# Peptides against a protein of PDB entry 7AL2: the designs that were tried, part 91

Target 1, 85 residues: chain A of PDB entry 7AL2
Amino acid sequence: YEIMLIRPKTIDDINYVVDQVLEESNPVILDLSFLEKESPANFKLAGEKIKQMRSNYGAEALLLSRCNDKNLIIIAPKGVSLVRK

## One batch from the design tools (peptide; made by RFdiffusion4, then SolubleMPNN)

Design b2_p27_7_s4 (from b2_p27_7, 9 letters changed)
Fold by OpenDDE base, seed 3:
Structure b2_p27_7_s4 (fold): chain B 85 residues (1-85), chain A 27 residues (1-27)
Amino acid sequence: as target 1 above (85 residues)
Amino acid sequence: AVSGEIIITDPNAEDAMPYFDEVIKKL
């Protein structure tokens, strides 16, 4: 698999994330700092998409780091597990 | 693609949903 890194800025970027997780089975590392500050509506949309992927498709979502200029989350598809050791 | 594992060794890594809930309350 590939691990995608993206700082989404548009709805197209959000849909790209969904496609990578659900269709390509690739984990995605997201920096949500742009959406949080610049587009509350799209931030909420991104959150709902992540919730749906967790609830309906067995995805996992983990917060890696949070600071003023970077909010990093990894989303893993069902086939790639996040294992804590 | 190919199945596998991503190993999380950082004890501070946490579930993402509380972050979303917190931010949404502020928006």
Scores: peptide ipSAE 0.654, ipTM 0.896, DockQ to the pose 0.745
Fold by OpenDDE base, seed 5:
Structure b2_p27_7_s4 (fold): chain B 85 residues (1-85), chain A 27 residues (1-27)
Amino acid sequence: as target 1 above (85 residues)
Amino acid sequence: AVSGEIIITDPNAEDAMPYFDEVIKKL
C-alpha cells in the first residue's frame, strides 16, 4: 500500500483524505496545523469525517505529534493495523 | 483489500479523538 502525506487546506483536500482511506485503502498522515489556525469550519468538518471513518468503517487514528508547526495525525484504513511495540 | 501493520515505537503517540474534541471546544 501507499502512505499519503497531506497538509489539507480545502474541502477538496478533506475529501481526498476520505477517498484515500475508504476507496483506496491507503493510510494517510495529516498535518492539521493549517485548518486548525485558518479554517475552524473545515477543521470541524475534518474531525467529523475522521470520527465517521472510525465509527462506521473501522479506521484507526493516532496523534503522532502536536506543536505549532505540525499537528500530525495518522489514519489507517480497515486492514492496516497500528501496532504498538 | 489491503492488509498489513504499521509499527508505532514512539511512546508519545496517542488516540486522536481527545485532540479533536479539545480543539473543537476552543473554536
Scores: peptide ipSAE 0.655, ipTM 0.897, DockQ to the pose 0.799
Fold by OpenDDE base, seed 2:
Structure b2_p27_7_s4 (fold): chain B 85 residues (1-85), chain A 27 residues (1-27)
Amino acid sequence: as target 1 above (85 residues)
Amino acid sequence: AVSGEIIITDPNAEDAMPYFDEVIKKL
């Protein structure tokens, strides 16, 4: 698999994340700092999409780091598990 | 894609959902 890194800015970017996770089965590392600051509506949309991927498709979502300029989340598809050790 | 594991060793890594809920409340 591939791991995508993206700082989404648009709805198209959010849909790209969904496609990577659900269609390509690739984990995605997200920086949500832009949406949080510049587009509350799209931040909420991104959150809903992630919740849907978790609840309906078995995806996992983990907060890696949170600071002013980077809010990093990793989303893993059902076939790639996040294992804590 | 190939199935597999991503190993998380950072003890500070945590579930992402509380973050979303917290931020959404202030937006």
Scores: peptide ipSAE 0.657, ipTM 0.897, DockQ to the pose 0.756
Fold by OpenDDE base, seed 1:
Structure b2_p27_7_s4 (fold): chain B 85 residues (1-85), chain A 27 residues (1-27)
Amino acid sequence: as target 1 above (85 residues)
Amino acid sequence: AVSGEIIITDPNAEDAMPYFDEVIKKL
């Protein structure tokens, strides 16, 4: 698998994340700082989609770091587990 | 794709959903 890194800015970017996780089975590292700052509507949409992926498709989502400039989340598809050691 | 594991060694890594809920509440 590949690990994708994206800082989404548009709905198309959000849909890209969904496609990577559900269709391509690739983990995605997200920087949500742009959406949080610039688009409340799209931030809410992103959160909704992540919740749906967790609830319906067994995806996992961890917050890696949150600061003024970067809000990093890793989303893993069902086939790639996040293991804490 | 191929199955596998991503190992998290940072003890500060946490569930992402509380973050979303917190921010959504403020937006």
Scores: peptide ipSAE 0.657, ipTM 0.897, DockQ to the pose 0.747

Design b2_p27_8_s1 (from b2_p27_8, 12 letters changed)
Fold by OpenDDE base, seed 2:
Structure b2_p27_8_s1 (fold): chain B 85 residues (1-85), chain A 27 residues (1-27)
Amino acid sequence: as target 1 above (85 residues)
Amino acid sequence: PEELDLSNLSDEEKYELMMEEAETALD
C-alpha cells in the first residue's frame, strides 16, 4: 500500500481521503488545519466522514499532532494496524 | 498519538454529529 499525504481544502479533497481509505486501502496522513481555519462546514464534514469510516468500515484514526498551525491525523484502513511501541 | 476524538469540534457540532449517527444507526 501507499501512504497518502494531504492537506484538504475542498470537498473533493475530503472525498479523496475517503476513497483512499475505503477503496484503495491506503493510509492517509491529513492536515485538517486549512479546513479548521477556513471552512467550519467542511471541517465538520471531514469529521463526520472520519467517524463513519471508523464506525462502519473498521478504520482507525489517530491524532498525530495538534498545534496552532497543524491538525495532523492518520487514518488507517481495515487491515492496516496502527501500532504504538 | 492518541485516538481521534471530537474535541476540536464545537459542542453544537458534536451534538449534531451524535444525532446524525444515531438516526442512521436506527435505519
Scores: peptide ipSAE 0.021, ipTM 0.545, DockQ to the pose 0.068
Fold by OpenDDE base, seed 3:
Structure b2_p27_8_s1 (fold): chain B 85 residues (1-85), chain A 27 residues (1-27)
Amino acid sequence: as target 1 above (85 residues)
Amino acid sequence: PEELDLSNLSDEEKYELMMEEAETALD
């Protein structure tokens, strides 16, 4: 599989993330800082879709880093386990 | 490793959303 890295800016980008996780089974490292700053509505939408992937498809999500200029989350599909050592 | 306090870095509503969606936070 591939690990995708993206800083979403649009709804299309959010849907791309969903496709990567659910259809392609690729983990995605997201920087949500753009949406958080520029579009509260799309930031909320991204969160809702992450919750749906977790609740309905067994995806996992971890917060990697949070500061003024980045908001990093990794989302892993059901077949890829996230393990902290 | 840095201690995370999201409430100091974002609005409360955004903080609550982020904590709901992420299972755990890394140091």
Scores: peptide ipSAE 0.022, ipTM 0.483, DockQ to the pose 0.093
Fold by OpenDDE base, seed 5:
Structure b2_p27_8_s1 (fold): chain B 85 residues (1-85), chain A 27 residues (1-27)
Amino acid sequence: as target 1 above (85 residues)
Amino acid sequence: PEELDLSNLSDEEKYELMMEEAETALD
């Protein structure tokens, strides 16, 4: 598989993340800092999509880093396990 | 496990969520 990296800015970007996780089975490292600062509505939408992927499709999600200039989350599709060693 | 909702979390709550989610990935 491939690991996708994206800083989404639009609804199309959010849907691209969903497609990568659910259709392509690729993990995604996404930076939500743009949406958090510039679009509260789309930030909320992104969170809802992550919840749906976790609840309905067996995806896993971890917060990687939260600071002033980044808000990094990894989303792993079912079949790719996130493990801390 | 706690459901992820980033839109309503304070910085402190985000770090708490990070640690809680990380614990589920420990071997």
Scores: peptide ipSAE 0.023, ipTM 0.510, DockQ to the pose 0.073
Fold by OpenDDE base, seed 4:
Structure b2_p27_8_s1 (fold): chain B 85 residues (1-85), chain A 27 residues (1-27)
Amino acid sequence: as target 1 above (85 residues)
Amino acid sequence: PEELDLSNLSDEEKYELMMEEAETALD
């Protein structure tokens, strides 16, 4: 598999993340800082889709780093385990 | 996709949303 990196700015970008996790079985490292600052509606949408992938498809999500200029989350598809040592 | 006006979300609510969807990890 591949690990995708993206800083989503649009709904199309959010749907791209869903496709990568569910259809391509690729982990995605997200920077949500743009949506958080510029589009509260799309920020919520991204959160809801992450919840759906976790609840319905066995995806995992970890908050990697949060500060004033980044908001990094990794989403892994079922079968790819996220382990913190 | 839904069109919701959430422009009035507080910083606390934004953090709560993130914590609901993701587990914490070290930087």
Scores: peptide ipSAE 0.020, ipTM 0.503, DockQ to the pose 0.049

Design b2_p27_8_s2 (from b2_p27_8, 9 letters changed)
Fold by OpenDDE base, seed 3:
Structure b2_p27_8_s2 (fold): chain B 85 residues (1-85), chain A 27 residues (1-27)
Amino acid sequence: as target 1 above (85 residues)
Amino acid sequence: VEELDLSSLSDEERYELMMEEAENALN
């Protein structure tokens, strides 16, 4: 599989993330900092979709870093386990 | 590394999302 890295800016980008996780079974490292600053509506939408993937499809999501210019989250599909060592 | 929760969101968006979830739970 591939690990996708993206800083979403549009709804299309958000849907791309969903497609990568659910259809392609690729983990995604996501920077939500653009949406958080520039589009509250799409930031909320992204959060809702992440929760839906966790609740309905067994995806895992971990916060990697939160600071002024970054909001980094990894989302893994059910087939890819996130392990802390 | 932490599990994703609503604290990952900005204060404003966390509030709005919580309100939406509360409304959905009541319906």
Scores: peptide ipSAE 0.022, ipTM 0.531, DockQ to the pose 0.082
Fold by OpenDDE base, seed 4:
Structure b2_p27_8_s2 (fold): chain B 85 residues (1-85), chain A 27 residues (1-27)
Amino acid sequence: as target 1 above (85 residues)
Amino acid sequence: VEELDLSSLSDEERYELMMEEAENALN
């Protein structure tokens, strides 16, 4: 598999993330800081999609970094395990 | 592994998501 990196800015970017996780089975490292600041509606949508992937499709999501200018999350599809050491 | 929760979201967006989920639960 591939690990995708993205800082989503649009709905298309959000859908890209969903497609990568659910259809391509690729983990995604994404930074939600742009949406959080510039598009509250799309930030909400992104959060909903992440929760749906976790609840309905067995995805895992882990916060990597949270500060004033970063909201970095990794989403792993079912079958790719996230391990904290 | 600790999964992502709503604490990673802003207060405003967390509130909105919580309200939406509550509404959906009532339907």
Scores: peptide ipSAE 0.023, ipTM 0.537, DockQ to the pose 0.077; fails the geometry check
Fold by OpenDDE base, seed 1:
Structure b2_p27_8_s2 (fold): chain B 85 residues (1-85), chain A 27 residues (1-27)
Amino acid sequence: as target 1 above (85 residues)
Amino acid sequence: VEELDLSSLSDEERYELMMEEAENALN
């Protein structure tokens, strides 16, 4: 698999993340800081999509960093386990 | 591994997501 890195800015970017996780089985490191600042509606949508992937498809999601200019989340598809040491 | 803490969302956005899920569960 590949690890994708993206800072989404549009709904298309959000859907791209969903496609990478569910269809391509690629983990995604996601920076939500742009959406959080520029589009509360799309930020909410991104959160809903993450919850759906967790609840319905066995994805895992972990907060990596939260500060004023970053909101980093890793999303792993089913079959790729996140391990913290 | 501990799952995503939704506290990264704003209070209002988190509330809205919780309410939406509750409403969907009742349907």
Scores: peptide ipSAE 0.023, ipTM 0.538, DockQ to the pose 0.072
Fold by OpenDDE base, seed 5:
Structure b2_p27_8_s2 (fold): chain B 85 residues (1-85), chain A 27 residues (1-27)
Amino acid sequence: as target 1 above (85 residues)
Amino acid sequence: VEELDLSSLSDEERYELMMEEAENALN
């Protein structure tokens, strides 16, 4: 698999993340900082999509870093396990 | 592994999402 890195700015970018996780089975490192600051509606949508992927498709998600200019989350598809050491 | 919670969302967005889920559960 490939690890995708993206800082989404549009709904199309959010859907791209969903496709990568569910269709391509690629983990995604996601920076939500743009949406958080520029589009509350799309930020909420992204959160809902993440919850849906977790609840319905067995995806996992972990917060990697949150600071003034970053909101980094990793989303792993079913079959790729995230492990804390 | 502890999965992502809603803490990455703003307080308002987290509240709205929680309320939406609660509404759906009541149906």
Scores: peptide ipSAE 0.023, ipTM 0.533, DockQ to the pose 0.073

Design b2_p27_8_s3 (from b2_p27_8, 13 letters changed)
Fold by OpenDDE base, seed 2:
Structure b2_p27_8_s3 (fold): chain B 85 residues (1-85), chain A 27 residues (1-27)
Amino acid sequence: as target 1 above (85 residues)
Amino acid sequence: PEELDLSNLSLEEQYELMMSLAETALD
């Protein structure tokens, strides 16, 4: 698999993340800081999509870093385990 | 080092945990 990196800015970017996780089975490291600051509606949508992937498809989503300028999350498909030691 | 499993937490809970652990290396 590939690990995708993206800072989504549009709904198309959000759907791209969903496609990568569910269709391509690729983990995604994404920065939600742009949506959080510039589009509350799309930020909420991104959160809902992440919740759906976790609840319905067994994806994992872990927060990596949170500060004023970044909001980094890794999303892994069901077949890829995220482990912190 | 202590193992940290965030998989059973919501993103909101993860945010809160990250803030509470900001001065540690457990994020």
Scores: peptide ipSAE 0.024, ipTM 0.503, DockQ to the pose 0.087
Fold by OpenDDE base, seed 1:
Structure b2_p27_8_s3 (fold): chain B 85 residues (1-85), chain A 27 residues (1-27)
Amino acid sequence: as target 1 above (85 residues)
Amino acid sequence: PEELDLSNLSLEEQYELMMSLAETALD
C-alpha cells in the first residue's frame, strides 16, 4: 500500500480521501486546517465521512496534532493496523 | 509525563481531550 498525504480544500478532495481509504486501501494523513478555517460546511462533511468510514468499514482514525495552523489526522483502512510503541 | 492513549477514543473525544489539555497547560 501507499501512504497518502493531503490537505483537502474541496469536496472533490474529501471524496478522494474516501476513495483512497475504502477503494485503494491506502492510509491517509490528513490536514483538515484549511476546511476548518475556510469552510465549516465542508469541515463537517469531512467529519461525517470519517465517522462513516470508522463505523461502517472498519477504518481507524487518530488525531496526531492540533494547533492554530494544523489539524492532522491519520486514517487507516481495514487491514492496516495503527500501532503505538 | 503521563502517556496519552487515544486509541480507544472517538475522533470527537480526541479533539475535546487535546483541547482540554492545551487549555490546562496555559494556566
Scores: peptide ipSAE 0.024, ipTM 0.482, DockQ to the pose 0.125
Fold by OpenDDE base, seed 3:
Structure b2_p27_8_s3 (fold): chain B 85 residues (1-85), chain A 27 residues (1-27)
Amino acid sequence: as target 1 above (85 residues)
Amino acid sequence: PEELDLSNLSLEEQYELMMSLAETALD
């Protein structure tokens, strides 16, 4: 698998994340800081998509960092385990 | 050490837990 990194800015970027997790089975590290600041509607949409992937497809999502300039989350598809020791 | 699964928490809950544990993170 590959680990994808993205700072989404559009709905197309959000759908790209969904495709990578569900179709390609690739973990995605995404920075939601742009959407959080520039598009509250798309920020909410991104959150709903993440919840759907967790609830319906067994994906995992973990917060990595939240500060003024970053809102980093990792999403792992079913089959890739996220473990904190 | 023991494993900690944060996947069932909301992002807000994860953030609060991270703050309470006083662990370093990327800025």
Scores: peptide ipSAE 0.024, ipTM 0.513, DockQ to the pose 0.082
Fold by OpenDDE base, seed 5:
Structure b2_p27_8_s3 (fold): chain B 85 residues (1-85), chain A 27 residues (1-27)
Amino acid sequence: as target 1 above (85 residues)
Amino acid sequence: PEELDLSNLSLEEQYELMMSLAETALD
């Protein structure tokens, strides 16, 4: 598989993340800082889709880093396990 | 090595736990 890196700015970007996780089975490292600052509505949408992937499709989502200018999350599809040692 | 499963926590809870463990995060 591939690990995708993206800082979403649009709804299309959010849908791209969903496609990568659910259809392509690729983990995604996601920076939500742009949406968090520039589009609260799309930030909420992104969060809802992440929750849906976790609850309905067995995806995992882990916070990697959160600060003033970063909000990094990794989302892994059901077949990829996220382990913190 | 010790496994820590954070997937069942909210992002906020994950953040608080990460801070309490004083572990490095990605920059």
Scores: peptide ipSAE 0.023, ipTM 0.517, DockQ to the pose 0.081; fails the geometry check

Design b2_p27_8_s4 (from b2_p27_8, 11 letters changed)
Fold by OpenDDE base, seed 1:
Structure b2_p27_8_s4 (fold): chain B 85 residues (1-85), chain A 27 residues (1-27)
Amino acid sequence: as target 1 above (85 residues)
Amino acid sequence: VEELDLSSLSAEEQYELMMSLAENALN
């Protein structure tokens, strides 16, 4: 698999994340800082889709860093385990 | 394990994510 990195700016970018996790089985490292600042509606949509992937498809999500200029989250598909040592 | 800052999510999503992380020993 590949690890995808993206800072979503549009709904298409959000759907790209969903496709990468569910269809391509690729982990995705997200920076949600753009949506959080520029589009509260799309930020909420992204959160809802992450919740759906966790609840319905067994995806895992982990917050990596949250500060003024970044909001980093890793999402792993069911076949890829996230392990903290 | 250290507590994670999940303030970027809604209260409900924070709760569910924290439960998931606890179940997977990630927090």
Scores: peptide ipSAE 0.028, ipTM 0.546, DockQ to the pose 0.074
Fold by OpenDDE base, seed 5:
Structure b2_p27_8_s4 (fold): chain B 85 residues (1-85), chain A 27 residues (1-27)
Amino acid sequence: as target 1 above (85 residues)
Amino acid sequence: VEELDLSSLSAEEQYELMMSLAENALN
């Protein structure tokens, strides 16, 4: 698999993340800071889709870093385990 | 150890994410 990195800015970007996780089975390192600051509606949408992927498709998510300028999350598709050592 | 801030997520998402951490993080 590949690890995708993206800072979504549009709905198309959000859907791209979903496609990478669910269809391509690629983990995604995701920075939500742009949406959080610039589009509360799309930020909420992204969160709902992440929750949906966890609840319905067995994806895992982990917050990597949260500060003023970043909201970094890794989303792993089912079959890719996130392990903290 | 760094403290994680999950406040950007909804209460429900925070709960689910924390549960996921408990299940999948070994150390």
Scores: peptide ipSAE 0.027, ipTM 0.554, DockQ to the pose 0.071
Fold by OpenDDE base, seed 2:
Structure b2_p27_8_s4 (fold): chain B 85 residues (1-85), chain A 27 residues (1-27)
Amino acid sequence: as target 1 above (85 residues)
Amino acid sequence: VEELDLSSLSAEEQYELMMSLAENALN
């Protein structure tokens, strides 16, 4: 698999993340800082999509970093395990 | 709890809840 890195800015970007996780089975490192700042509606949508992928498709998610101008989450598809050490 | 209705929460509450879920998703 490939690990995708994206800072989504549009709904199309959000759907791209969903496609990468569910269709391509690729983990995604996601920076939500743009949406959080520029579009509360799309930020909420992104969160809902993440929850849906977790609840309905067995995806895993983990907060990597939260600081100024950065909101990083990794989303892994069901076939890829995230492990804390 | 993974399925939550966020519509009644403030923007900040939505953010904090989403971050909390992301932080604890591997537990």
Scores: peptide ipSAE 0.028, ipTM 0.559, DockQ to the pose 0.054; fails the geometry check
Fold by OpenDDE base, seed 3:
Structure b2_p27_8_s4 (fold): chain B 85 residues (1-85), chain A 27 residues (1-27)
Amino acid sequence: as target 1 above (85 residues)
Amino acid sequence: VEELDLSSLSAEEQYELMMSLAENALN
């Protein structure tokens, strides 16, 4: 598999993330800082889609870093395990 | 994973809650 890196800015970017996780089975590292600052509606949409992937498809999510200039999370598809040691 | 209704929260509140869960439980 591939690990995708993206800082979404549009709805198309959000849907790209969903496709990578659910259809391509690729983990995605997201920076949500742009949407959080610039589009509350799309930020909410991103959060809801992440929740749906966790609830309905067995995806996992982990907060990597949150600070003034980035909000990084990793989303892993069901076939890829995230392990904290 | 059980479904959580976040519809009454703002985008920021939803994000904070989601990230808290992710940080603590990985899912």
Scores: peptide ipSAE 0.052, ipTM 0.575, DockQ to the pose 0.054; fails the geometry check

## One batch from the design tools (peptide; made by RFdiffusion4, then SolubleMPNN)

Design b2_p28_1_s1 (from b2_p28_1, 12 letters changed)
Fold by OpenDDE base, seed 5:
Structure b2_p28_1_s1 (fold): chain B 85 residues (1-85), chain A 28 residues (1-28)
Amino acid sequence: as target 1 above (85 residues)
Amino acid sequence: SAAEEEEKKNKELIEESFKEIEELFENV
């Protein structure tokens, strides 16, 4: 698999993340700082997609960094294990 | 077993992190 890094800005970017996790089985590192600031609606949509991938497809999500200016999350498909030490 | 206990601990940490993630989206 490949690890994707993306800072989504549009709905198309959000859908790209979903495709990478569910169709390509690639982990994705998300920077959600743009959506959080510029589009609360799309930020919430991204959140719903993350919840759906977790609940319906066995994906895992881990918060990597939360600062005033950063929002980094890794999403892993079911076949890739996340380990926190 | 020790391996099972470690995996259980890791799963708990992952779940705790997800609660933090949910909070980000609910409180925006």
Scores: peptide ipSAE 0.498, ipTM 0.852, DockQ to the pose 0.856
Fold by OpenDDE base, seed 1:
Order: sequence, then structure tokens, then C-alpha cells
Structure b2_p28_1_s1 (fold): chain B 85 residues (1-85), chain A 28 residues (1-28)
Amino acid sequence: as target 1 above (85 residues)
Amino acid sequence: SAAEEEEKKNKELIEESFKEIEELFENV
């Protein structure tokens, strides 16, 4: 598998993340700082997609960093285990 | 077993992190 890094700016980018996790089985590292600042609606949409991937497809998500200028999350498909030590 | 307990603890940590993620989206 590949590890994808993306800073989503549009709904298309959000759907790209979903495709990478569910269709390609690739973990994705997300920088959500753009959506959080520029589009609260799309930020919430991204959150709903993350919740759906977790609830319906067994994906896992882990918060990597949170501050005023960073919002980093890793999302892993069911086949890739996330471990927090 | 020790291995099973470690796995359980890891899953709990992942769940706690997800709660933090959910809070981020609710606070916007």
C-alpha cells in the first residue's frame, strides 16, 4: 500500500480521501487546516465521512497534531492497524 | 493473556483519540 498525504480544499478532495481509504486501501494523512478555516460546512462533511468510514468499513482514525495552524489526522483502512504507544 | 490485554488497551487509546477527533468537528 501507499501512504497518501493531502490537505483537502474541496468536496472532490474529501471524496478522494474516501476513495483512497476504501477503494485503494491506502492510509491517508490529512491536513484539515484549510477546511477548518475556510469552509466549516466542508470541514463537518469531512468529519462525517471519517465517522462513516469508521462505523461502516472498520477504518481507524488517530489525531496526530492539533494547534491553531495544524489539524493532522491519519485514517487507516481496516487492513492497516494503527497503534498508539 | 498479556497480549490480549495489550491489544485491548491499544484499542481503548484509539477510541479515546477518536473522541477528540469528534470534538474537533463539533466545535466548528
Scores: peptide ipSAE 0.498, ipTM 0.852, DockQ to the pose 0.822
Fold by OpenDDE base, seed 3:
Structure b2_p28_1_s1 (fold): chain B 85 residues (1-85), chain A 28 residues (1-28)
Amino acid sequence: as target 1 above (85 residues)
Amino acid sequence: SAAEEEEKKNKELIEESFKEIEELFENV
């Protein structure tokens, strides 16, 4: 698999993330800082998609970093285990 | 088993981390 890095700016980008996780089985590292600042609605949408992938498809999500200019989350598909030591 | 307990612990940590993520989306 590949590890995707993306800073979503549009709904198309959010859907791309969903496709990568569910269809391609690729982990995705997200920077949500753009959506958080520029589009609260799309930021909320991204959150709902993450929750859906977790609840319905067995994806896992971890907060990697939160600061003023970045908001990093990793989403792993069911076949890729996230471990925090 | 020890392996099962470790896996359980890890899953709990992942679950707790997700609560932080949820709070992030609720405080926009």
Scores: peptide ipSAE 0.496, ipTM 0.850, DockQ to the pose 0.796
Fold by OpenDDE base, seed 2:
Structure b2_p28_1_s1 (fold): chain B 85 residues (1-85), chain A 28 residues (1-28)
Amino acid sequence: as target 1 above (85 residues)
Amino acid sequence: SAAEEEEKKNKELIEESFKEIEELFENV
């Protein structure tokens, strides 16, 4: 698999993330800082998509970093295990 | 077993992390 890195800015970017996780089975590292600041509506949409991928497809998500400049989350498809020690 | 307990612990940590993520989206 490939590990994708993206800082989503649009709904198309959000759908790209969903496609990478569900169709391509690629983990995605997201920086959601742009959406959080510039579009609360799209930020919430991203959250709903993450929740749906977890609930319906067995994806996992971890918060990697939260600060003024970054909001980093990793999303892994069901076949890729995330482990926190 | 020790391996089962380790797996259980890992799953609990992943679950707790997701709750943190949910809070970020709900409190925007």
Scores: peptide ipSAE 0.497, ipTM 0.851, DockQ to the pose 0.894

